# Ledger of designs, part 56: peptides against a protein of PDB entry 5JXT

Target 1, 319 residues: chain A of PDB entry 5JXT
Amino acid sequence: SLLPKKEINVYIGMSEMQVKWYQKILEKDIDAVNGAGGKRESKTRLLNIVMQLRKCCNHPYLFEGAEPGPPYTTDEHLIYNAGKMVVLDKLLKRIQKQGSRVLIFSQMSRLLDILEDYCVFRGYKYCRIDGSTAHEDRIAAIDEYNKPGSDKFIFLLTTRAGGLGINLTTADIVILYDSDWNPQADLQAMDRAHRIGQTKQVVVYRFVTDNAIEEKVLERAAQKLRLDQLVIQQGRAQVAAKAAANKDELLSMIQHGAEKVFQTKGAFGTMAEKGSQLDDDDIDAILQAGETRTKELNARYEKLGIDDLQKFTSESAYE

## One batch from the design tools (peptide; aimed at target 1 Y72 E116)

Design b2_p22_6_s2 (made by RFdiffusion4, then SolubleMPNN; from b2_p22_6, 12 letters changed)
Fold by OpenDDE base, seed 2:
Structure b2_p22_6_s2 (fold): chain B 319 residues (1-319), chain A 22 residues (1-22)
Amino acid sequence: as target 1 above (319 residues)
Amino acid sequence: SKEDQRRAERREERRRRDLELL
């Protein structure tokens, strides 16, 4: 029988470079971030800020002039300049050592480009699919990855391209490098490994940048998922979860952790203490803390009714 | 975009160097 998937959120501090770029993004639109734009500020401007902050949480090299060079070299700087890469690097070593195979999902094809450079740098054999991959090349990549005795360790996928009905049950680990605004897209990605034909325990690691916009993206996705579940269970078709965040929700998300980011000199959390020198005990501590916070997050939303889940309570921004 | 092209060129340059070192 298919075992239930284990999902854990992995909360990761920003690198020093991410903090600097996160500050720069907020400072560039400080009037917007402070809500000073009033009625004149477009939802489009806030959505752009959100997109830049999410890029920063993924990797600072997603910005022009962030990558060291020319010459542009692949080196340890590709890893230590992004908290998610530091954790990914240690986690992949463990995953490989245990004889697992891994799917890595992102919303950003440009992040998959960085992950390809990383795979080459670490000598990890990989496959890739994104939204631009031709149908034939997509079939070939899937078949190469799923082949008996395949030497391909990693499959790099955009969440949307990976969501399209493919079978990747030859992998047992799923890394969501970032989250979709729609939790159903992430579930569809997980279901590529967690499907009939899987013989192992599927484990899902969801990377979340701590003290940043990604916590609020995660909270909103969890809220929406719970609401969708309750609507299905209660047959209340009229509770269309507002699929798109409103202006005030977006502003609250942008403001989350912003003050602490402005006050911070250097990196956050374990990234400030250890940087790229995380050991196996540090990874175990991060995973254990993540498992605890994941249970707490789920328990918070499980207690809420439909009417509570429809209210975006700004109160959770001040606790 | 022009930026995406520059990134593709940099990735190709990195890959060439990494292949020359392997």
Scores: peptide ipSAE 0.061, ipTM 0.688, DockQ to the pose 0.126
OpenDDE base, seeds 1, 3, 4, 5: peptide ipSAE 0.040, 0.033, 0.042, 0.035; ipTM 0.686, 0.661, 0.683, 0.693; seed 5 fails the geometry check

Design b2_p22_6_s3 (made by RFdiffusion4, then SolubleMPNN; from b2_p22_6, 12 letters changed)
Fold by OpenDDE base, seed 3:
Structure b2_p22_6_s3 (fold): chain B 319 residues (1-319), chain A 22 residues (1-22)
Amino acid sequence: as target 1 above (319 residues)
Amino acid sequence: SAADERRQRRREERRERDRALL
């Protein structure tokens, strides 16, 4: 029988560079962030801020003028300048020692380009597919990854490209480097490894930047998933959750953690204490804390009815 | 950006190398 998948949210502090860029993004549009634009504030402006903050949570080198250079070489700076890369670097070493194989999903093809540079720098053999990959090249990459005795450790995928019904049951670890606004896209990504033919316990690590917009992206995705489940169970198919956040929801998401980011000198949490010097015990502590917060998040939404799940529960970031 | 252009060039060079090994 297929073992149930284990899902763990991995809450990761921003690096010092991420904090500086996160501050810069908020400062550039400070009137919009403070809600001073009122009814005149463009939903497009708020969506642009959300997109830049999500890029910052992934990697600061997604911004022009962020990457150190010239020369633009791959080095340890590619890792220590992003909290998710610091945790990824330690997790991949552990995963490899365990004889596991890993799928890494992202929404951002430009982040996969950074992860390719990282894989080469660490000597990890990988496959890659994204939205631009030709059909034949996708088949070849999947077959190369799935072949008996494949030396390919990592598969890099965009979440949407990985959702296309492919079988990757030769991997037992899934890393969601970022989350989709649609929780079904992430489930479809997990189902590439968690499927008939899997012989191992599938573990899913969802990376979430702590004290940042990504926590609210995750909460919204969890809320939507629970609502979709209840609607199916109750036969109320007409209660489509509004797929797009309203202006007030977007503003609340942008404001989440913003004050603490402005007050922060240096990095956040474990990134401030250890930076790139995380050991195996620090990783175990991050995973244990993540497992606890994951259970708490799920338990919060399991108690809510359909009518409660239709309302965005903005706990104001100012209580 | 000049950094993105260099990353894209390195990616193209890797793809060309990987295709030459198949």
Scores: peptide ipSAE 0.432, ipTM 0.892, DockQ to the pose 0.043
OpenDDE base, seeds 1, 2, 4, 5: peptide ipSAE 0.422, 0.428, 0.413, 0.422; ipTM 0.890, 0.891, 0.887, 0.888

Design b2_p22_6_s4 (made by RFdiffusion4, then SolubleMPNN; from b2_p22_6, 13 letters changed)
Fold by OpenDDE base, seed 4:
Structure b2_p22_6_s4 (fold): chain B 319 residues (1-319), chain A 22 residues (1-22)
Amino acid sequence: as target 1 above (319 residues)
Amino acid sequence: SKEDERREERRKKRKEKDELLL
């Protein structure tokens, strides 16, 4: 029988460069961030801020003029300038040493471009699929990854492109480098490894930038997933339709951690203490803390009924 | 490889976009 998947949220501090860019994004639209736009503030403007903050949480080189150069070189700076890359780099060494194979999912094809440069820099053999990959090239990449004795360690996928019914049971580790607004898209992605034909314990690492917009994206996704599960169980299909974030929810999400980000000089958390010099004990501590916070997050939503989950969307706008 | 060529083309397009906005 297939073993249950183990899911761990990995909470990761921003690098110094990410903090600087996160501050710059908030400062550029400070009137919108402070809610000073009132009823005239467009939902589109808030969505754009959320998208820029999520790019920053992924990698600062997603912004123009952030990558050091010209000349543009691939070096250790590609890793230490993003907290997620620092953790990824250590985690991949461990995953490889244990004889596992890994799927890495992102919402952003441009992040996969950075991850390709990283794979080449570290000498990791990889496959790639995104939304622009032709159907024939997708089949070829899947077959190359799944072949007996494949030397391909990493599969890079956009979450939605990887969700398309493919079998990747030759991998046992899944890294969600970022999260979809729809938790079902992430489930569909991880279920490419967690399917009939899997012989190993599937472990899912969900990267979450700590003290940033991504915590609120995760909380919202967890709430929605629980609501969807309860609606299915209770046969109340009509409740699922209103899942689009309102303006006040988007504003609250943007404001989350913003004050601490403005007060921060340098990096956040473990990234401030050790930067790129994380050891195996630091990774174990991050994973243990992540496992605890994951249990606490799930326990908050598991106790809530449908009516409470519907109310909780309103109260988080006033705290 | 075709994969290296695609990577180089993406890298070139990234550079060209960064040069057009400078």
Scores: peptide ipSAE 0.102, ipTM 0.739, DockQ to the pose 0.137
OpenDDE base, seeds 1, 2, 3, 5: peptide ipSAE 0.059, 0.033, 0.057, 0.098; ipTM 0.680, 0.663, 0.678, 0.713; seed 5 fails the geometry check

Design b2_p22_7 (made by RFdiffusion4)
Pose (drawn by RFdiffusion4):
Structure b2_p22_7 (pose): chain A 317 residues (1-241, 244-319), chain P 22 residues (1-22)
Amino acid sequence: SLLPKKEINVYIGMSEMQVKWYQKILEKDIDAVNGAGGKRESKTRLLNIVMQLRKCCNHPYLFEGAEPGPPYTTDEHLIYNAGKMVVLDKLLKRIQKQGSRVLIFSQMSRLLDILEDYCVFRGYKYCRIDGSTAHEDRIAAIDEYNKPGSDKFIFLLTTRAGGLGINLTTADIVILYDSDWNPQADLQAMDRAHRIGQTKQVVVYRFVTDNAIEEKVLERAAQKLRLDQLVIQQGRAQVAAAANKDELLSMIQHGAEKVFQTKGAFGTMAEKGSQLDDDDIDAILQAGETRTKELNARYEKLGIDDLQKFTSESAYE
Amino acid sequence: SKLEEKREERLEEREKKAEEEL
């Protein structure tokens, strides 16, 4: 029995420093922010703003000249200058206290570099797979974290790095520092620990910058993820839109017994006998429209799970 | 380890850059 994973959006604010940088990004190109300029503008200008705001929602030190002036030290400012780092510090502390291990995913390798300095600062034993990591290297990195009684605690990955089918079931908590545009990419990262061989409840924490660009980014991905489900669930519809032996057999046999029983005429003919007054016609049209309503209201309401014929139905016996 | 070496190289480059800015 594989337990369904717990996915939780953890909504996070911004530090005072992030607000300063967030405002500068929006100010430096306020025209495009207010939707000015021509409609002919290429997508490049707006997408550059998205990238900066994404970096800013991750960590301000991704901008050059942001870390406190030279010389540069790695201390508590690495934690308290980014809202996500503050939440993560206590979250990671609580995770180790309960005997849990964690996979931390990110879109930006420069952020995993910042997380490296954090792990060394706090003394955490960790592994990293980058996507800019050789094959033999990440094999060893996987094995090192999956070794029985492993020294490691945190596994730093990019959402795309490892490839398909890698196994990290020696961890039971996944932290998505930032989200991906396509939901399948994040869902695949969660299934690094949430797969066969996982014994404990997999919990996934997704850091989201509330009232900022990442909240809006998330809604879109949630929508795209909902659209994918509808397409996959309805993937049986086109193959259903020939005729089975039974379907053809059912068309022929329908009402055949009643036909054989009949010596004279059938229903509408036996009761009224090829002569029809106005009242008889009116009963035929009223009974038909009623049947027509009930028939249409029954089928126009159905779903794919009712219309889909099983392959075993062709096994006529 | 490879990760420790790479991290130390980045710290050395960071120190050189801080000396130049000073």

Design b2_p22_7_s1 (made by RFdiffusion4, then SolubleMPNN; from b2_p22_7, 15 letters changed)
Fold by OpenDDE base, seed 1:
Structure b2_p22_7_s1 (fold): chain B 319 residues (1-319), chain A 22 residues (1-22)
Amino acid sequence: as target 1 above (319 residues)
Amino acid sequence: SKDDARREARRAARAARDAALL
């Protein structure tokens, strides 16, 4: 019998470099962030801010002029300049030691390029598939990963490319490096490992930048998933889940944690305390805290009815 | 693209490191 998957949100502080770039993104559009644009603020401008903030949460080297160089080196700076990379680097060592194999999903093919550089730097053997990968190359990469005795430890995928009905049951760990706006895309990605033919307990680690826009992306995705479940169960097909965030929802998401980011000198949370020197106990603490917050998040939305789930609770970041 | 040029620069730097280890 296929065991139920275990899902854990892993809440990760920003590095000092991420905080500086997050501040710079907010400052560039400060009038929009403060809501001073009112009805005149374009939805497109807010969506652009959201996209830049999500890039910052993933890795600062996604921005022009963020990467140190020339010369452009692959070194420890690739890891310590992004909180998610610091946690990933420690988590992958644990995953490898336990004899597991891992799928890493992202929305951003440019992040997969950074992860390729990281894999080469750490000596991790990997496969890659994204939206640009030819059909034949996709089949070859899947077959190379799934072959008996494959030395490929990591599979790097864009969430959408991984959603294409492929079987990757030779992996038992899934890392969602970032989340899709559509929770069904992430579920489809998890179902590549969590499928008939899986013999291990599938564990899903969802990386979430703490005190940043990604918490609100996660909350909105959880809300939507619960709403979709209730609509199916109650037969209320007329409850179109609002397919796109409105301006006020986007503004509230942008504002979330912004004040604390502006006040912060250095890194956040465990990244401020230990930076790249996280040990196995720090990782256990992060995973335990994440498991608790995951249960709390799920319990929050399980109690809500359809009418409550249709309201985006814009807790303003200033309340 | 500017991103491709950065990837090429990273690849060149890796190739130079690998060549220095040989």
Scores: peptide ipSAE 0.061, ipTM 0.679, DockQ to the pose 0.042
OpenDDE base, seeds 2, 3, 4, 5: peptide ipSAE 0.044, 0.044, 0.055, 0.027; ipTM 0.670, 0.669, 0.660, 0.655; seed 5 fails the geometry check

Design b2_p22_7_s2 (made by RFdiffusion4, then SolubleMPNN; from b2_p22_7, 11 letters changed)
Fold by OpenDDE base, seed 3:
Structure b2_p22_7_s2 (fold): chain B 319 residues (1-319), chain A 22 residues (1-22)
Amino acid sequence: as target 1 above (319 residues)
Amino acid sequence: SKLDKEREERRKKRKEKDLELL
């Protein structure tokens, strides 16, 4: 029988460079961040801020002029300048030692480009598919990854490209480097490894930047998923959760953790204490804390009715 | 290094593709 998948949210502090760029993004649009634009504030402006903050949570080198150079180097700075890369680098070493194989999903093809540079730097053999990959090249990459005795350790995928019905049951680890606004897209990505023909325990690591907009993206996705489940169970198919956040929801998401980011000198949490020098015990502590917070998040939404789940519950920020 | 040159070439190709998509 297929074992149930284990899902763990991995809460990761920002690097010093991420904090500086996160501050810079907020400062550039400070009037919008403070809600001073009132009813005149453009939803498009708020969506742009959200997009830039999500880019910052993924990697600061997604911004023009952020990468140090010239000369441009392939070195440890590619890792230590992003909290998610520091944790990824340690997790991949553990996963490889266990004889596991890993799917890494992102919403951003430009992040996959950084992950390719990282794979080359660490000597990890990989496959890649994204939205621009030709159909024949996708088949070839899947077949190369799935072949008996494949030396490909990592598969790099955009979440949407990986969602297209492919079988990747030769991997047992899934890393969601970022989250989709639609929780069904992430589930479809997990279901590439968690299918009939899987012989191992599938483990899903969802990376979430702590004290940042990504916590609110995750909460909104969890809320939507629970609502979709309850609507199906109750036969109330017409209660489509509003697919798009309103202005006040977007503003609340942008404001989440912003004050603490402005007060922060250097990095956040374990990134401030250890930086790139995380050991196996630090990783175990991050995973244990993540497992606890994942259970708490799920338990919060399991208690809510349909009417509560239709409202954006802002209250979860002050307990 | 060799890796730096290869990364600069990949970076150049990415910038060229980003300009073709605009």
Scores: peptide ipSAE 0.298, ipTM 0.807, DockQ to the pose 0.050
OpenDDE base, seeds 1, 2, 4, 5: peptide ipSAE 0.210, 0.125, 0.162, 0.261; ipTM 0.774, 0.749, 0.758, 0.788

Design b2_p22_7_s3 (made by RFdiffusion4, then SolubleMPNN; from b2_p22_7, 12 letters changed)
Fold by OpenDDE base, seed 5:
Structure b2_p22_7_s3 (fold): chain B 319 residues (1-319), chain A 22 residues (1-22)
Amino acid sequence: as target 1 above (319 residues)
Amino acid sequence: SKLDERRAERRRRRRERDEALL
């Protein structure tokens, strides 16, 4: 019997560099962030801010001139400059010691480029698939990863490319480095490991930058997933959640944590105390706190009816 | 751009690693 997957949201603070870049993104469009752009502010402008903030949550080296160099070095700075990389680095070491194999998903092929640099730097054997990978190379990468006795520890995938029906049941750990706006894309990614032929407990770690836009991306995805489930259960097929965030929703998402980010000097949240000096106990604490917050998040949306889940109000998730 | 330079550098280092395996 396939064991139910365990899903844990891993809430991660921004590094000092991420805070600085997050501030810079908000400051560049401060009138938009404050809602002062009025009726003239385009949804496209807000979507661009959202995309820059999500890039910042993933890694600051996604921005022009953020990475130190030339010469470009692949060193510890690749890790400590992004909270998610600090946690990933410790978590992968644990996963490897457990004799597990891991799928890492991202929405951003450019983040996979950074994760490749990281894999090379740590000496992790990996495969990669993204949306630009040729069909033959994709088959070869899957076969190389899945072969008996494969030395490939990590599979790097874009969520959409990984979602395409492939079997990766030779992995038992899934890391969602970022979340899709569509929770079904993330489920499809998880289902590459959590499928017939899996013999282990699949564990899914969803990385979420704490006190940032990614919490709202997660909340929106959880809300949509619950709504989709209730619509299926109640046969109310026409209750298609408006797939696209409205302007006010995007603004609320951009504003979430912005004040605290502006007030922050240095790193944020889980990165403020330990930064790159996270030990195994700090990881256990982050995972335990994440498990608790995951249960709380799910419990909030489980209490909501269809009509409540159609309203993106931060208030309705806290009642 | 610096991002394109960094990507070119990654491609160079990849080729150098692949050539070192031949």
Scores: peptide ipSAE 0.558, ipTM 0.931, DockQ to the pose 0.044
OpenDDE base, seeds 1, 2, 3, 4: peptide ipSAE 0.524, 0.444, 0.449, 0.532; ipTM 0.921, 0.896, 0.898, 0.923

Design b2_p22_7_s4 (made by RFdiffusion4, then SolubleMPNN; from b2_p22_7, 11 letters changed)
Fold by OpenDDE base, seed 5:
Structure b2_p22_7_s4 (fold): chain B 319 residues (1-319), chain A 22 residues (1-22)
Amino acid sequence: as target 1 above (319 residues)
Amino acid sequence: SKVERERERRREERRRRDELLL
C-alpha cells in the first residue's frame, strides 16, 4: 500500500540581505504598511507589496540590482544570501546521501533560474519544467528523469506546470520552496511523487520564511484546505464563499513580523547564529522544530468550524 | 534584465564547457 505523505513545514530565518531588502520593501510603502492610506489604499498596491515580500522570502536576487556584480558569478553568495538556499543546500546533501531523488517546486520561474545556477554550481544533475516549456521538451524532461538508472537527482518545476497530471514517482522527496495561495496546487504537486508506483515514504518539506509574510500565506492556505475538507464532509459546497483576501487581511499579512524585521540588525534566528555554517545537527533541530510547529498549526485549524474558517479564507489573489 | 542575461550567458558558457568535456 502507498504510505501516507509525511509533511513538514521548515521554518527558515531570513539572511541579512533578505532582512535589508524586506525592510526596503516595507519602507518604500510605509504609509500603506502602517494603514495610514485608509480607504485610499488600493488593494492592488497591497497585493504588489505582498508579491515583493514573497519574492524577498524566496531570494533577494529576484530584485534588480540585488545580485552582486558585474561580474555576476555563481558562487557561495547565491546560497548564503537566502535562508531557504542555505537550508536547501544542506538538505539536498542529506537527501542525496540517503539515495533519494527530489522534486523542487516554486511559484516563480525566475527562482528556478536561480536553482539551475545552484544545481550547476553544486554539480547536481537536474531536469526543469515551467509554464513556458514546450510539450515535447516537457515529455523529454519527464522521460529523462524517470528512466531506469537516471542520474538526474533534482527535478525543478513550477507548481502549476508540475501539477498537470505527470508521474514522478521515481522521486520520494518533495520540496515546496514556496507555497501557493491555493493549497490544492501544492497538493497536486506533491501527488506527482505520492502516487501509485511509489515504493518509498514520500516526505514533503515546505519551506516557510519565519517571522515573515510567508507564515501568513501558509496559515491562509491551511485555513482554506481545512474549509474545503469540512465543506466536502458536510455537503455544504455552496456555503464555501470564494472570498479573495480583503484589504485588512492583506495589511495584516504585510504587518506580520514587520516590527521585528525593522528591529533586526543582520539575519534572523539560525541564519544569524550560524548562517552558511549550518551543520547536520542544526538541520535536525530545524526539522524537529518544523515538525512540532506543523502539528500545532494543523491542530489549530482542526478545532475550527466552517464559520470560523470562512472569516480568514482567501482565494488565490492570482486567479 | 541585465542579471537574467548574465545568468543565461553563464549557463550557455557552462553548457559549452560541458559539451567540450564530453
Scores: peptide ipSAE 0.059, ipTM 0.675, DockQ to the pose 0.044
OpenDDE base, seeds 1, 2, 3, 4: peptide ipSAE 0.029, 0.056, 0.040, 0.057; ipTM 0.681, 0.680, 0.658, 0.659; seed 3 fails the geometry check

Design b2_p22_8 (made by RFdiffusion4)
Pose (drawn by RFdiffusion4):
Structure b2_p22_8 (pose): chain A 317 residues (1-241, 244-319), chain P 22 residues (1-22)
Amino acid sequence: SLLPKKEINVYIGMSEMQVKWYQKILEKDIDAVNGAGGKRESKTRLLNIVMQLRKCCNHPYLFEGAEPGPPYTTDEHLIYNAGKMVVLDKLLKRIQKQGSRVLIFSQMSRLLDILEDYCVFRGYKYCRIDGSTAHEDRIAAIDEYNKPGSDKFIFLLTTRAGGLGINLTTADIVILYDSDWNPQADLQAMDRAHRIGQTKQVVVYRFVTDNAIEEKVLERAAQKLRLDQLVIQQGRAQVAAAANKDELLSMIQHGAEKVFQTKGAFGTMAEKGSQLDDDDIDAILQAGETRTKELNARYEKLGIDDLQKFTSESAYE
Amino acid sequence: TEELEEQKEQREEAREEEEEEE
C-alpha cells in the first residue's frame, strides 16, 4: 500500500531587500510592464523580465552586487534576505527534529549553490545532483543518500537533473523551492521519493511567492496539469470512433423474437392497419419526440467510462 | 564568473578564520 502524497503550497512573502530589487526590475523596463510599445515586439523582452522576477523571488544574491558589500561573509543574512530561506530554515529544522529527510529541488543551479553555503553554515550533511553532474558521480550521490544509516540529511537537486527512474525513497519530504513551467517536471521530482519502496507518507512542500509573479506562474501550470488529465482520460475516444461480433449480433437479434411471434403485421401496422387518421399520426409524432428527447438526454450526458468497450467484450462466449 | 569565484574564496577564508578562533 503506497500512501497518496500530500502536496502543500506554502505561500511566502518577500524581504525588504527583495522588494527593492523587485521594484528595480519592474522600473528598468516599466514600458513593457504597463503593456506599452507595439504588438509586434518579440517575446524576448517580457521573458527577460520573467527570468529576473523568478530569480528575485528565489534569492536576491542571484543578482551581482546584491550581497552586502566586500568582504563577503556567509552568515544569517543568507537566511533573512530571502523570504523563502526564512521559511525553509525553520521547516528544515522541524524536519530533522521529527526524524525526516528531505529532497530540495530547484530550477536554478546558482540557487543550489546558495543552498550549499546554507547547508555548510548550519552543518547539514548533504548530497547534490546538478544536471551538470557526471553519470558515475550521481550514481554515487544516489547511493550515498540511500545507504542504510546514511549520514546525509538534505538532497539538493535540479528538477530535471537525475533522469527517469532514479530512486530516493530514503526521504519522505520533498521541498520545491521554485516551480517548473510544465507540471510533469515537478510531478516527476516528487516521484523520486513517492514510488515503490517508500514506506512513510510523502509530503511535498511547494514554495510560492504570494502576491507576486510565482503565484500567477502556478495557476497556469495547474491549468496545464488539468488539461493534460482531460486529454489522457479521453485518450480512448478516437479508437472507439468497425463493429464487434456482438455489436453486429445484437443489431440482428434485436426484436427478432417478437418478429417470430408475429403472424400478421408489426406494432404500428397491427393496431391501425395501413390506414391512419390524423389522431393516429399525432400519437406517432408525440411518442417519437418523447423517445427522442429521452434518448438524446441520456447519451449526450455520458462520459468515456460508459462508452468505452472493454477488450474482453470481444471474448464472445 | 571570476569575481564570483573570488567572492566564494573570500567567504571560505572568513569561515576558516572563524574556525581557527573557536

Design b2_p22_8_s1 (made by RFdiffusion4, then SolubleMPNN; from b2_p22_8, 12 letters changed)
Fold by OpenDDE base, seed 5:
Structure b2_p22_8_s1 (fold): chain B 319 residues (1-319), chain A 22 residues (1-22)
Amino acid sequence: as target 1 above (319 residues)
Amino acid sequence: DEREEERREQKRKAREELKKLE
């Protein structure tokens, strides 16, 4: 019998470099961030800010001129400059020691490039699939990963490319390095490991940058997922899930944590206290806190009806 | 463009060198 997947949101503080870049992104468009642009601010501009902030949450080296160099060498700076990498680095060591195998999903192929550099730097054997991967190469990568006795520990996938009906039940750990705007894409990614043929407990770690736009991306995705579920259950097909965030919702998402980011001189949370010196106890604390916050998040949306969930998407613009 | 290509090429070379040590 397939065990239910365990999903844990892993809330991760920004590194000092991420805070600096996050500030820089907000400052560049400060009028838009403050809502001062009014009707002049295009939805496109806000979407661009959102995309830059999400890049920052993933890794500062997604920005031109952020990576140290030339020479552009991979070193510990690749890890400590991104909170998600610090947590990933420790978590992967634990996962490997447990004899688990891991799928890492991202929305960003350019983040997979960073993760490739990381894998090579740490000596992790990996496979990769993204949107540009040829069909034959995808098959080869899947077969190489799934083969009995495969030495491939990590599979790097873009969420959408990995969503394409692939069986990866030879992995038992799923890391969502970032979240899709569509929660169904993330579910489809999880279902690569959580499928018939899985023999282990699938654990899904969803990385979420704390006090940043990614919390609001997660909340919105959770709301949408709950709405989709309730609409299916109640036969209320007419509840057009507002597929795209409106301008005010995007603005609220951009503003979330912005003030605290501006006030921060260093890293956030555990990244401020420990940074790259994160130990196994710190990981356990992060995972435990994440499990608690995940339960709380789910409990908030489980209690809401369709009408409440529809209102919340409107009222969360005013808090 | 050129700087990004240089970065990518340097990273590629660095990956290749590290893979030779495995």
Scores: peptide ipSAE 0.258, ipTM 0.826, DockQ to the pose 0.384
OpenDDE base, seeds 1, 2, 3, 4: peptide ipSAE 0.252, 0.237, 0.244, 0.245; ipTM 0.827, 0.814, 0.822, 0.820

